# Peptides against a protein of PDB entry 3PUK, part 242

Target 1, 227 residues: chain A of PDB entry 3PUK
Amino acid sequence: ERGLKSVVWRKIKTAVFDDCRKEGEWKIMLLDEFTTKLLSSCCKMTDLLEEGITVIENIYKNREPVRQMKALYFISPTPKSVDCFLRDFGSKSEKKYKAAYIYFTDFCPDSLFNKIKASCSKSIRRCKEINISFIPQESQVYTLDVPDAFYYCYSPDPSNASRKEVVMEAMAEQIVTVCATLDENPGVRYKSKPLDNASKLAQLVEKKLEDYYKIDEKGLIKGKTQS

## One batch from the design tools (peptide; made by RFdiffusion4, then SolubleMPNN)

Design b2_p30_8_s4 (from b2_p30_8, 13 letters changed)
Fold by OpenDDE base, seed 2:
Structure b2_p30_8_s4 (fold): chain B 227 residues (1-227), chain A 30 residues (1-30)
Amino acid sequence: as target 1 above (227 residues)
Amino acid sequence: EEKEEKEKKEKEEEEKIKKEFEELEEKRKK
């Protein structure tokens, strides 16, 4: 059985590294908080070197310009990560790198996409959205990257209800991303809890799975796989 | 000649980038 880590690595290799690879070319890779955890969970620094990455840098940190090298941004589509990218390329005189290849871990909102297009289009050689929003821990275990998920899901405070819904939606989306990555359509099972969060999450996952596999361009109506 | 060739390459690269963004925008609308 190929562990979840190997599946995630294969997806990143195909969607990111193979897409921008040029023979004999080295790139600097910029990571954010999520993608740092993601890559750390599924690869080693030696694997990145084999993919033509010379150095990894944190996008949130101040970095010295390396104007002769192209940069590979593997980042989440968040205002914080996008703002850091815009600072690297927003001014012609202040470009930190020769050019940028951008790979988002999820759908980039139109507001952020339009900001990038308006300010940095001439510096961008590639811009793609990939669907990887989870951290593999073990062969069949993953951690959802949803901030404060535990707190909001188990909060008895009614004021957190709206935030709880957002968290549940994000969790459901990440579970669907796992299923898509594994090419599996699992039957969703849950145990009822006093707050019924498991039931709500299950319903969201089921709905999103149905939508995903209906829209799958390959027309492969995959039947539910029993996990 | 070298300057004209460089300008031509820069223009071709700009057109390529523009096309890639347009393709991405079309995918996002679907």
Scores: peptide ipSAE 0.106, ipTM 0.649, DockQ to the pose 0.406
Fold by OpenDDE base, seed 1:
Structure b2_p30_8_s4 (fold): chain B 227 residues (1-227), chain A 30 residues (1-30)
Amino acid sequence: as target 1 above (227 residues)
Amino acid sequence: EEKEEKEKKEKEEEEKIKKEFEELEEKRKK
């Protein structure tokens, strides 16, 4: 199928599975809430088996140690997911797995990155950010993973103004990530009303797209796709 | 010999990890 789901799967396959794949090696994969939804939207269990995943586990649950196997952590860069990872490798005597490959769905904050580096570096074989913070629903439809986006964007409370800007910035970054994943420049259309949240978001997306495609040295200025 | 080979392999793995973190840190600063 030529759709967003297939593109997302291909990105995950290349960025995660192919990056850590070793011939004849099976891994345990650890997922959080977001990555469980993400993988469920774009692949089947059979696809994961073909990629050398023997078992999928929830990172938030208590798990039995499998010390002979390496673990693939495909997780969001959240304090909760990172803390669960740190518990798996924080003690030399209590390591649940042989080693870790970590793939974050988005930019990992310096505070979390430094915490991982300080405590678990010897157990980590790979650590990457793959920039996939959206869930494909349909061929051209996706859901953004921005917590409380609706609440803050539509809140009439002026005290939420700063939080609203942070949320809109995060939404814009995710939309740009979708465009980059699809290799598409959608040509943003918006009404020139400065007080309209949709117009503000569209302006942020347009600016970020311009910045992204200016930096992309590979010169394939694909013309504005007529959406 | 087995102990030296194990130590060598462990050092090589530590160097790879260090390099990967350094590369990540450089990418994050850009």
Scores: peptide ipSAE 0.087, ipTM 0.642, DockQ to the pose 0.406
Fold by OpenDDE base, seed 3:
Order: structure tokens, then sequence, then C-alpha cells
Structure b2_p30_8_s4 (fold): chain B 227 residues (1-227), chain A 30 residues (1-30)
């Protein structure tokens, strides 16, 4: 049950916390809706304290300035989260924190990246994309190397609908590749709300897994493994 | 002196960040 949670935690620890860690320094961590769910799924508050996080704040909420502390933004590359970040650093008088370390869960679109660069570059000490766009529910969830997955899947722009389908197809292929590598035929579970993306992705994965495990290299039908 | 050293350090950090953004932008164009 905890295998994937531990893998995701280890990835976040290495890619985020170890990357910005400074001895004796505490940071405020800013989370959005997605990263709140992500961290809640794979760690405890005690784990975050060990990584030098003193306080967790919601990026969408009004917050009091803590000008002496650096802020760690672990957020999705969305207009909403980026706009909240920009409000925290948009002017010297409005600067809420000493400096920012930004870690995006996925590819940040050029439009958002350029907006950050133009407005807040002086306040940023780190800006990285760590490519963790999934929430581990059980022991067997994997990071997919599919760039722009979060952006295209959650884009409100109708022009990105075709790109969203391509990204979901690529994600499904990566999931099948991981399953094949681990020799596992998992059952697929998903939450459909708020977007139908999870349902569509699950259907693609199920279909591809069925096709892959229909006949193994020896011409045998592989059974589904419970995961 | 301490103020000038702090301003110099802030400028060096700003230039470093600008360079990191430019490198990221070049990687994204490929």
Amino acid sequence: as target 1 above (227 residues)
Amino acid sequence: EEKEEKEKKEKEEEEKIKKEFEELEEKRKK
C-alpha cells in the first residue's frame, strides 16, 4: 500500500526539498489545490518539519507578509496559481516573503513562464519543473515522462483539445510501458470529477493494457493482477 | 559598506537568475 507513496515522497524530497535546503533555514511552503492533495497523500506534517518547512499556506488565500522568511512554492503551472504567486512579489511594497523558490509539478507554458520572468525574476532563487502530475492513492502509481500533460489536460482553451487527446494517449502509452516493465496488469481506478480527463485516460489505459496483456511473448493470456 | 555589499550580492543573484531563465528558454525551443 505505501510503496508508491514512498516513491513519490522520495521524488519530492530529492527534487524539491534537497534542492533548496539550506542548513538552519526555515521556509514557508505555499501549496495549491493539487499539491495540497499530493503532499497529503504521501507525507505527514512531521516529514515537512524535518525538511525545514515551518508553515504551510494556501496560495489562493490572503496571507500576512512574513518578509524575513523565504517561500517555497510547490504549485501547478496554472494561471490561477501563477497569478497568486505574482501578487506575492509584484512590487517591492507588496512583497510578502524574502525570496521565492518555485517548483512546478509539470511543464510551465511559455506564456506563464514569461509572465513570471518579466514581473518577479528578482525575487526568484529557483525555478524548476519536477514533472509530478499525479496523486498516489495506492502503492503502484508512477511518474510519466509526458511533457505538458497538466497544461493541456487542464487548459480552458478549446484549441488545446486535440493536444489534450495526444497527451492522454502518450500518458496511456507510458502507463502501459511501466506496467509491462513491472510485469503487472493493474485494475484502473479513477475519479471523474471535476474534469472527464481521468475517465478518458483510464479508458485509454484499460484498452491498451487489455491489448498488451491479451497475448504475452509466449502466446499466453496474462491475468489481471490486483493492485 | 554593508549596504553596498548587500546590493552587489542582490545584483549578482539577479543576473544568475536571468541566466537560468535564458538557459531554460533555450532548452524549451529545441
Scores: peptide ipSAE 0.102, ipTM 0.655, DockQ to the pose 0.113
Fold by OpenDDE base, seed 4:
Structure b2_p30_8_s4 (fold): chain B 227 residues (1-227), chain A 30 residues (1-30)
Amino acid sequence: as target 1 above (227 residues)
Amino acid sequence: EEKEEKEKKEKEEEEKIKKEFEELEEKRKK
């Protein structure tokens, strides 16, 4: 079995597809940039057909209404993706689909959540946050989806300092989602570099891991996995 | 009868959605 890819697919299948599955019902699936990469990394179109997805559409594109079909939104909790969703359901005249099932890849900020609740509640059949914010590559290899991470982390420009911190926070959060997906609490290891970015990132990851596992409802302090 | 059953199902779905949002809000506050 394909290690991390199979784990991620299993998580998506159980958290998204099995959660909204209805016998004999087909859905249109709306994806953003991240979820397009995510699904492409861990499944085939045939797998999506088996889960009751007839077609996949890019949420950012202008799409023709299919008012008789329900839509499955598997999207990141970003202003851009949320605004595209709101355009699909914000008015009765502009309603593109019959209803929406929304699955966020991560925690949705209160501002976005409240905006959805206020504007589109009648069109929503499901709204769930899942914890998948990484792209699986190999059995234990993954890619973080943090735009311009390399540029901001290694930029010597002081004007990028605030953006660097935001990027490192986002990277740390995505690493925690890997651990949560694998049900592992790794010992964080890093090599120091001149900019000490690796040590700062490691500290952020450790802190977030501690917070995550302390709050875990199962109270099972899992021992550190030796990496 | 069919209209009443549709309205009842719509209300049940609205209540279910409302409850789901409330549960999410409670989880988010922890």
Scores: peptide ipSAE 0.113, ipTM 0.658, DockQ to the pose 0.462; fails the geometry check

